Peptides against a protein of PDB entry 3KDP. Designs and how they scored, part 113

Target 1, 230 residues: chain A of PDB entry 3KDP
Amino acid sequence: PFLIFIIANIPLPLGTVTILCIDLGTDMVPAISLAYEQAESDIMKRQPRNPKTDKLVNEQLISMAYGQIGMIQALGGFFTYFVILAENGFLPIHLLGLRVNWDDRWINDVEDSYGQQWTYEQRKIVEFTCHTPFFVTIVVVQWADLVICKTRRNSVFQQGMKNKILIFGLFEETALAAFLSYCPGMGVALRMYPLKPTWWFCAFPYSLLIFVYDEVRKLIIRRRPGGWVE

## One batch from the design tools (peptide; made by RFdiffusion4, then SolubleMPNN)

Design b2_p18_7_s4 (from b2_p18_7, 16 letters changed)
Fold by OpenDDE base, seed 1:
Structure b2_p18_7_s4 (fold): chain B 230 residues (1-230), chain A 18 residues (1-18)
Amino acid sequence: as target 1 above (230 residues)
Amino acid sequence: DLVKKGKELLEKALKLLE
């Protein structure tokens, strides 16, 4: 997100505080909770790994988790960001290169895509209004991410939701997202302005996409071990 | 294999940008 912010010179889609809330607030408990997940049904049937050749966390897993899923998460966040800005009169194309003028507090007549002039204060309100939905979008997408990360090969339907700590993590991150979104003073403290409940649904297609993608991927892996999907 | 190839290509691309 920050790279796109720099390269495209768009208004900041996700604030530093929001990033910290994602990394420390929403991801920690769920990530730790995976340690308590039950082993895959076939895990003990696998040959012992060679500690000299086999990595505990292989490059494929890293590439999948931080590459593919991360990109879908980012796309989800940016989708929500662009939708919010578009609803406020700023079409995506108009945002390109706008950052310089957007961030200049002395320019109070920045025009939107419809010729409406926006003061610096108004622009910052809109910018900060995007932070919360972006954050919430990431949280909703993380629901799917956490669920799919329970297993490497088995379907979620096969593994089930037996990890109470993971379930707790899902509730915790959701509760935190709700708290940050709706608690009075969060706009001032964290620059996370209140979110309309409808914005929670903007992430659902992406969450579903990740879920379906991973289930299909796992299905292919199960049917074709060592195939091109790995 | 596709992921590996993609990673290799990305790494090569990043090296070219350095």
Scores: peptide ipSAE 0.000, ipTM 0.227, DockQ to the pose 0.014; fails the geometry check
Fold by OpenDDE base, seed 5:
Structure b2_p18_7_s4 (fold): chain B 230 residues (1-230), chain A 18 residues (1-18)
Amino acid sequence: as target 1 above (230 residues)
Amino acid sequence: DLVKKGKELLEKALKLLE
């Protein structure tokens, strides 16, 4: 998100506080919960790795964890961001290069795509209204990300949802997201203005996409062991 | 006290970003 903010010079899509809430608030308990996941049913059927040639985390795993899944998460957040701004009169093309004027407190007549003028205060309300849905979108996508991380080869349907700590982690991150989104004073304290409940559903297609993508990947791994997708 | 200090630091950081 920050790279796109710099390159495209768009209004800030995700605040620093929301990033900290993701990194320190919503990700910690879910990540720890994975340490308590049961071993895959086929783990002992695999050949032992060569410790000199086979890295614990190979380049393919790094690409999946930090590249592809991260890009889908970012796309989900940006989709929500652009929809909210479009509903408020700012079409995506109009946002390109707008940041300089958007962040200038002395410019109170920034025009939207329809010629309506926006004061600095009005613009900041809309910006902060985007931060919360972006954050919530990431949390909803993280549900799928956490679930797919339960196994390397087996389908989630084969592994099941027996890890109570993981279930607690999903509940905790969701409860934290709801608290940060709807608690009175969060707009002033954290620049996280309340969102319409309908925005929680905006991320569901992306969560489903991640889930389907990973299940297909795992299916390929099961059918072709030692392939480039492992 | 740590939570209060953390909140104050966060508020100061937010003011710097204004």
Scores: peptide ipSAE 0.000, ipTM 0.300, DockQ to the pose 0.031
Fold by OpenDDE base, seed 2:
Structure b2_p18_7_s4 (fold): chain B 230 residues (1-230), chain A 18 residues (1-18)
Amino acid sequence: as target 1 above (230 residues)
Amino acid sequence: DLVKKGKELLEKALKLLE
């Protein structure tokens, strides 16, 4: 997200504080919770793997985590960002190159896509209005990510939700997201303005996409071991 | 192999975007 901000010169979609909240608040507890996940029912039935194959599995996990899931998360966040700005009069095309003027305190006549002029203060309110929904979008997408990462091969329906620590992680990140979104003073302290409840649902298509994608992937792996999907 | 390369490129791109 930060590189798109630099390359496209768009207004800042996600603040540094929100990034820290993701990394330290919403990602750590779920990640730790995965360490307590029960082994898949089929892992103990497999013969010891060659260390080279285990590296390939790790590369696949890394590829899936950082490549596919990370891309979907980023897309979800940016989708939310663009929707909010579009609702406030700034279409995505108009945001390209706008950052320089957007961040200049002395320019109080930045025009939106409809010719409305925005003061610096108004622009910053809109910018900070994007931070919270972006954060919440990531959390909602992480629900699916956390659930799918609990297994390598088995469907979530086969493995079930037996890990109480994982369940706790899901509630913790959700509670933290709600706290940061609705607690008084978060706009001043964290530059996270209050979120309309409807924005929680903006990420649901992406969460569903991740879930469906991973279930299909796992289904293919079960049917065709060593296939191209691995 | 092409899908793998594509994924690697996307991962690199995403790492740059982080």
Scores: peptide ipSAE 0.000, ipTM 0.232, DockQ to the pose 0.019; fails the geometry check
Fold by OpenDDE base, seed 3:
Structure b2_p18_7_s4 (fold): chain B 230 residues (1-230), chain A 18 residues (1-18)
Amino acid sequence: as target 1 above (230 residues)
Amino acid sequence: DLVKKGKELLEKALKLLE
């Protein structure tokens, strides 16, 4: 998000502190929980990895984690960002190059897409209003990401949800998201203004998309072992 | 090869979104 802020010169979609809350808060317990996941039912039927030729982290795994799923997460966050700004009069095209004037405290007549003038304070309220729902969108999408990471080949329905630590991780990241979104003073401390409850649902289509995508991928892998979809 | 190139492009794009 920060790189897009710089490159596209758009208003900051996600604050640095909020990014730290994702990296250090919401992601740690879920990531650790995967170490306690039950082995896939077919793991003993697979040939052992050749330690001389096979990497533990292969290109396919990197592509899935950082390419496909990560891109969907980012798109979900930016979708929420653009929706909020559009609802406040700033269409996506108008945001390009706007950062310089947006961040200038001495310019109090920045026009939106409809010709309405915005003071610096008003603009910053809208900017900080984007941070919380962007963050929550990422957390909601991470639910699906964590669940799909339980297995490489088996369906989640085959594997089940027996990992209590993983379940705890889902609750922990959700509780943290709720705390950061609704605790008094977070707007001042973290530049995260209170979230309208409706914004929690904005991410659900993306979580569902990730889940369905991965289940379909795993289904294809099971039906066609060694296919390009792996 | 095309899939590999596509994956690399997506990874680069993701890095830009951070």
Scores: peptide ipSAE 0.000, ipTM 0.238, DockQ to the pose 0.020; fails the geometry check

Design b2_p18_8_s1 (from b2_p18_8, 14 letters changed)
Fold by OpenDDE base, seed 4:
Structure b2_p18_8_s1 (fold): chain B 230 residues (1-230), chain A 18 residues (1-18)
Amino acid sequence: as target 1 above (230 residues)
Amino acid sequence: DELVEEGLKLLEEALKLM
């Protein structure tokens, strides 16, 4: 999100406080929960990793985590961001290069895509209105990401949902997201303005896409071991 | 509000350095 903010010079899609809430709040417990996941049923049929040659973090893992899943997560967040700005009169094409004027306190006549002028205060309300839905979109997409990370090769349907700590992590991140979105005073304290409940559903197609994509990937790996998808 | 905004800017600058 921040790289696109710099490169495209668009208004900030996700606040720094919101990023910290993701990294320290919603991601930590789910990530720890994966350490308690049961071994895959076929793990004893695999050769042990050679610690001298096989990196713990390989190019395939980086490509999967950042290049594929991370891109789908980012697309989900940006979709929500662009929809909210468009509903407030700012079409995606008009956001390009707008950052400088958007963040200037002395410019109170920034025009939207329809010629309506926006004060600095009004623009900041719209910006902070985007932060909470973007955050919630990430959390909803993380449900799918956490579930797919349970296994490397087996389907989630084969592995099942036996890890109670992972289930707890899903509830914890959801409860934290709800708390940050709806607790009185969070708009002032964290610049996270209240979210319409309908925005939770905006992320569901992307969560489903991640889940389906990974299940298809795992199916290909099971059918063609040693393929480029592994 | 100004203090929070300055704090957020400082945090943003710190995060840019990480």
Scores: peptide ipSAE 0.014, ipTM 0.406, DockQ to the pose 0.021
Fold by OpenDDE base, seed 5:
Structure b2_p18_8_s1 (fold): chain B 230 residues (1-230), chain A 18 residues (1-18)
Amino acid sequence: as target 1 above (230 residues)
Amino acid sequence: DELVEEGLKLLEEALKLM
């Protein structure tokens, strides 16, 4: 999000506070829960890792985590961001290069895509209104990410949802996201304004995409072990 | 709360300089 903010000079899609809430709040319990996951049924049929040649973090893992899943998460967040701004009169093309004028408190006549003028205060309300749905979109996509991380090769349907700590992590993450989104005073304290409940559903196609993508990937690995997809 | 607010202001200023 921050890289696109700099490169495209668009209004800030996700605040620093919101990023900290993701990294320290929503991700910790889910990440710890993976340590309690049951081993895959075929783990003892795999050869031991060679500690001299096989890194713990390989290029395939980096490509999957940052290059594929992370990009789908970012796309989901940006989709939500662009839809909200478009509903408020700012089409995506009009946002390019707008940041400088958007963040200037002395400019109170920034025009939207329809010629409506926006004061600094009005623009900041719209910006902060985007932060919460972007955050919620990340949380909803993280549900799928956490579930797919349960296994490396087996389908989630083969592994099942027996890890009670992981289930607790999903509920905790969701409850924290709802608290940060709807608790009175969060607009002032965290610059997270309340969102319409319908925005929670905006991320569901991306969560489904991640889940389907990973299940297809795992299916390919099971059918063709030792391939470039592993 | 004041330290968090000050840290956030510093981060915002650093982000504006960038």
Scores: peptide ipSAE 0.012, ipTM 0.364, DockQ to the pose 0.022; fails the geometry check
Fold by OpenDDE base, seed 1:
Structure b2_p18_8_s1 (fold): chain B 230 residues (1-230), chain A 18 residues (1-18)
Amino acid sequence: as target 1 above (230 residues)
Amino acid sequence: DELVEEGLKLLEEALKLM
């Protein structure tokens, strides 16, 4: 998100505080919960990793985590961001290069895509209004990420949802997201303005996409062990 | 509000350094 903010010179899609809320708030408990997941049924049938040849973090894992899943997450967030800005009169094309004028407090006549002028305060309200939906989008996508991380090869349908701590983590991150989104004062404290409940659904296609993608990936791995997808 | 904004700016700057 921040790289696109710099490169495209768009208004800040996700604030630093919201990033911290993701990394420290919504991610920690779910991530820790994976330590309590039941082992895959075949884990003891796999050969042990050779510490001399097999990297713990390999290019495939990096490609999957950062290149594939991370890109889908980012796309989900940006989709929500662009939808919110478009609803407020700022079409995605108009946002390109707008940051400099957007962030200038002395410019109070920044025009949207429809010729409406926006004061600095109004623009910042819209910017901060985008932070919450972006954050919530990440949380909703993280539901899928957490669920897919339960196993490397087995389907979630094969593994099941037996980890009560993981289930608790999903509720915790969702409750935290709801708290940060709707608690009075969060707009001032965290620059997270209230979100229309309907915007939670903007993330669902991306969450489903990640889930389906990973299930297909795992299916390919099961059918073709030792393939490039592993 | 100003203190919160300053604190948030400082946090933003600190995070830019990370």
Scores: peptide ipSAE 0.013, ipTM 0.376, DockQ to the pose 0.022
Fold by OpenDDE base, seed 2:
Structure b2_p18_8_s1 (fold): chain B 230 residues (1-230), chain A 18 residues (1-18)
Amino acid sequence: as target 1 above (230 residues)
Amino acid sequence: DELVEEGLKLLEEALKLM
């Protein structure tokens, strides 16, 4: 998100405080919960990893985590961001290069895509209105990400949802997201303005996409062991 | 409000340095 902010010179889509809330708040408990997941049914049939040749983090894991799933997550967040700005008069094309004028407090006549002028205060309200939905979008997408991370090969339908700590993690991150979105004072404290309940559903297509993508991937791995998809 | 905004900006700048 921050790289796109710099490269495209768009208004800040996700605040630093919101990033910290993701990394320290919503991600930690779910990530720890994966340590308590039951072993896949075939794990004892696999050869032990060779520590000298088999890296814990390989190019495939990097490609999967950052190149594929992370990109889908980012796209979900940006989709939510662009929809909110478009609803407030700022079409995506108009946002390109707008950052310099957007962040200048002395410019109070920044025009939207319809020729309406926006004061600095009005623009910052819209910017901070984007932070919370972007954050919630990440949390909703992380539901799918956490569920798919339960296994490397088996379908989620084969593994099931038996890990009570993982289930607790899903509730915890959701409850935290709701708290940060709706608790009074979060707009002042965290620059997270209240969220319309409809924005929770904005991420669902991306969550479903991740889930379907990973189930298809795992199906391919089961049918073709040792393939490039593993 | 202005103090909170300045504090948040400082925090953001500090985090950019990390």
Scores: peptide ipSAE 0.014, ipTM 0.381, DockQ to the pose 0.021

Design b2_p18_8_s2 (from b2_p18_8, 14 letters changed)
Fold by OpenDDE base, seed 4:
Parts: C-alpha cells; structure tokens; sequence
Structure b2_p18_8_s2 (fold): chain B 230 residues (1-230), chain A 18 residues (1-18)
C-alpha cells in the first residue's frame, strides 16, 4: 500500500496507526497460533530439511508470501479503497498524482471527478473513512491466509480445524477489528472512522479467491510432486 | 472510554518509538 502511495502519488490508502494495529494486533496472535498446529499426516514421510543447503526462508516461500498471497491481499485492500473513493466522487484515474494537492492544507478547492470542490477537512474525512474499511479488508483476507498456512501440502479438509488456539486467534483478530472500527472515540483517537457493516463483505470474494487458489495449488503439488508450483 | 484512552496512549508510545 505505501509503495503504491509513493509511486502513483495517490491519497494515503492505509494510515500508519492502522498498519501498527495489523502488525501488532491482528497478525501476532494468529501467527503464534500456527506454532500449535498439528503436524501434517505425511510429515514423517518427507526427507528432513538439510540445514546447510535449505534455507528456512527460500525464494519459493518469499514468492508465495509476497508475490502471490500478498498481491491478492493488496488487491483486496485497494479494491475497497477505490470503491469508497468512487462513492465519494473520486474515480481511480483521477487519484493519480492527486496526493500533493490532497495533502496541502492551503488548497481548499480540489476537484473530484464530477467537478465538486473539496476542502482540506472534507478530503481528510474521506481519507480517514478509507482507513478502517481497508484495515477490516486485510483482517477478513487474513482469515483465509491463516487457514491456508496450516498446511504446506495437505488440504485444509484433510487436516481439519482441530487447533483451538488458531480458532481463538480468528475470533480475537475479528473482535479487535470490530472494537477498533466501532468503539466510540476511535475516529478521534486513531483516525479510524466507523464503517458500515456491509464493508466487511467487500473482502469475502478475495478471501475465497485466496482459499480456492491455495487449495488448487496444494492439489497440483499432491498430483505432481517436485513441480515448479512446490 | 478508559480502554480507548489506554489504547491511544499505547499507540502514541509505539509511534514515538518508531
């Protein structure tokens, strides 16, 4: 999100405070929960990792985490961001290069895609209105990401949902997201304005896409061991 | 309101450390 903010010079899609809430609040407990996941049924049939040649973090893992899943997550967040801005009169094409004028306090006549002028205060309200739905979109996509991370090769349907700590993590991150989104004073305290409950559903197609994509990937790995998808 | 204020203070401290 921040790289696109710089490269495209668009208004800030996700605030620093919301990033901290993701990294420290919603990601930490789910990540710890994976340490309590049951071993895959075939783990003892696999060759042990060679600690001298096989890195814990390899190019394949980076490609999966940042290149594939991370891109789908980013697309989900940006979709929500662009929908909210479009509902407020700012079409995606009009946002390109707008950042400089958007962030200038002395410019109170920034035009939207329909010729409506926006004051600095009005623009900041719209920007902060995007932060909470973007955050919630990431949390909803993280549900799918956490579930797919349970196994490297086995389907979630084969492994099952027996990890009670992982289930607790999903409820915790959801409860935290709801608290940050709807608790009185969060708009003033964290610049996280309350969102319509309907915005929670905007991420569901992307969560489903991640889940289906990973299940298909795992199916290919099971059918063709040692392929380029592994 | 107290939980919100405590959360805000924690976040402000985290931001100062960053």
Amino acid sequence: as target 1 above (230 residues)
Amino acid sequence: DKLVEEGKKLLEKALELM
Scores: peptide ipSAE 0.000, ipTM 0.270, DockQ to the pose 0.035
Fold by OpenDDE base, seed 1:
Structure b2_p18_8_s2 (fold): chain B 230 residues (1-230), chain A 18 residues (1-18)
Amino acid sequence: as target 1 above (230 residues)
Amino acid sequence: DKLVEEGKKLLEKALELM
């Protein structure tokens, strides 16, 4: 998100505090909960990892986590961001290069895509209004990410949802997201303004996409062990 | 692994074009 903010010179889609809330607030408990997941049915049938040749964190894992899933998460966040800005009169094309004028507090006549002028304060309200839905979008996408991370090869339907700590983590991150989104004073404290409940649904297609993508990937791996998908 | 390698090659090519 921050790289796109710099490269595209768009208004900041996700604040630093919001990023910290993701990394420390919503991700930690779910991630730790995976330690309590039941082993895959075939895990004891796999050969032991060779510690000399087999990296614990390999290029495949990095590619999956950051290159695939992370990109879908980012796309989900940016989709929500662009939809909100478009609803406020700022079309995605108009946002390109707008940051300099957007962040200048002395410019109070920044025009939207419809010729409406926006004061600095109004622009910052819209910017901060985007932070909450972007955050919530990441959380909703993380539901799918957490669920797919339960197993490497087995379907979630095969593994099931037996980990009560993982389920608790999903509720915790959701409750935290709701708290940060709707608790009075969060707009001042975290620059996270209240979100319309309907915006939670903007992430669902991306959450579903991740889930379907990973289930298909796992299905291919199960059908073709050692294939190009591994 | 092959997909990752192909993805890297594509990324490298994309970076060369930027």
Scores: peptide ipSAE 0.000, ipTM 0.220, DockQ to the pose 0.014; fails the geometry check
Fold by OpenDDE base, seed 2:
Structure b2_p18_8_s2 (fold): chain B 230 residues (1-230), chain A 18 residues (1-18)
Amino acid sequence: as target 1 above (230 residues)
Amino acid sequence: DKLVEEGKKLLEKALELM
């Protein structure tokens, strides 16, 4: 998100404080919960790893975390960002290069896609209105990410949802997201303005996409070990 | 693994163009 902000010179989609809330608040507990996940049913049928050749964190895991799932998460966040700005008169194409004028306090006549002029204060309200839904979008997408990370090969339907700590993590991150979104004073403290409850559903297509993608991937791995999907 | 390798090659090419 921050790289796209720099490259495209668009208004800031996600604040630094919201990034910290993701990294420290909503990601850590779910990630730790995976340490309590039950072993896959087939783990004892696999050959022992060679600790000299077989990396614990391999390129496949890096590709999954940063290359594939992370990109889908970012797309979900940006989708939410662009929808909110479009609802406020700023179409995606108009946002390109707008950052310089957007962030200038002395420019009070920045035009939207419909020729409406926006003051600095109005623009910052819209910007901060994007932060909370972007954050919530990431949390909702993380539900699917956490669930798919339970196993490397088995379907979620085969593994089930037996890890109580993982279930607790899902509730914790959701409760934290709700708290940060609706608690009075968060707009001042964290620059996270309250969002309409409907924005929680904006991420659902992306969560479903991640889930379906991973189930299909795991199905292919089970049917064709050593295939191109690995 | 093949998909990862192709992804790396694409990333390397993209970095060279920057």
Scores: peptide ipSAE 0.000, ipTM 0.227, DockQ to the pose 0.015; fails the geometry check
Fold by OpenDDE base, seed 5:
Structure b2_p18_8_s2 (fold): chain B 230 residues (1-230), chain A 18 residues (1-18)
Amino acid sequence: as target 1 above (230 residues)
Amino acid sequence: DKLVEEGKKLLEKALELM
């Protein structure tokens, strides 16, 4: 999000506070829960890793975790951001290069895509209204990410949802996201204004995409062990 | 509490600079 903010000079899509809430608040308990996941049924059929040649984190795992899944998460957040701004009169093309005028407190006549003028205060309300749905979109996508991380090769349907700590992590993450989104005073304290409940559903296609993508990947790995997809 | 308060002040300063 921050790289696109710099490169495209768009209004800030995700605040620093919301990033910290993700990294320290929502991700920690779910990540710990994976340590309690049951071993895959085929783990003892795999050859032992060579500690001299085989890195714990290989290029394929890095590419998946930070590249592919991270990009789908970012796309989900940006989709929500652009839809909210478009509903408020700012089309995506109009946002390019707008940041300089958007962040200038002395400019109170920034025009939207329809010629409506926006004061600095009105613009900041719209910006902060985008931060919460972007955050919630990331949390909803993280549900799928956590579930797919349960296994490396087996389908989630084969592994099941027996890990009670993981289920607790999903609940805790969701409850924290709801608290940060709807608790009175969060707009002032965290610049997180309340969102319409309908925005929670905006991320569901991306969560489904991640889930389907990973299940297809795992299916390929099961059919062709030792392939480039593993 | 001090670390949270310092973290909050750093966050507020970072948010003012952004």
Scores: peptide ipSAE 0.000, ipTM 0.275, DockQ to the pose 0.028

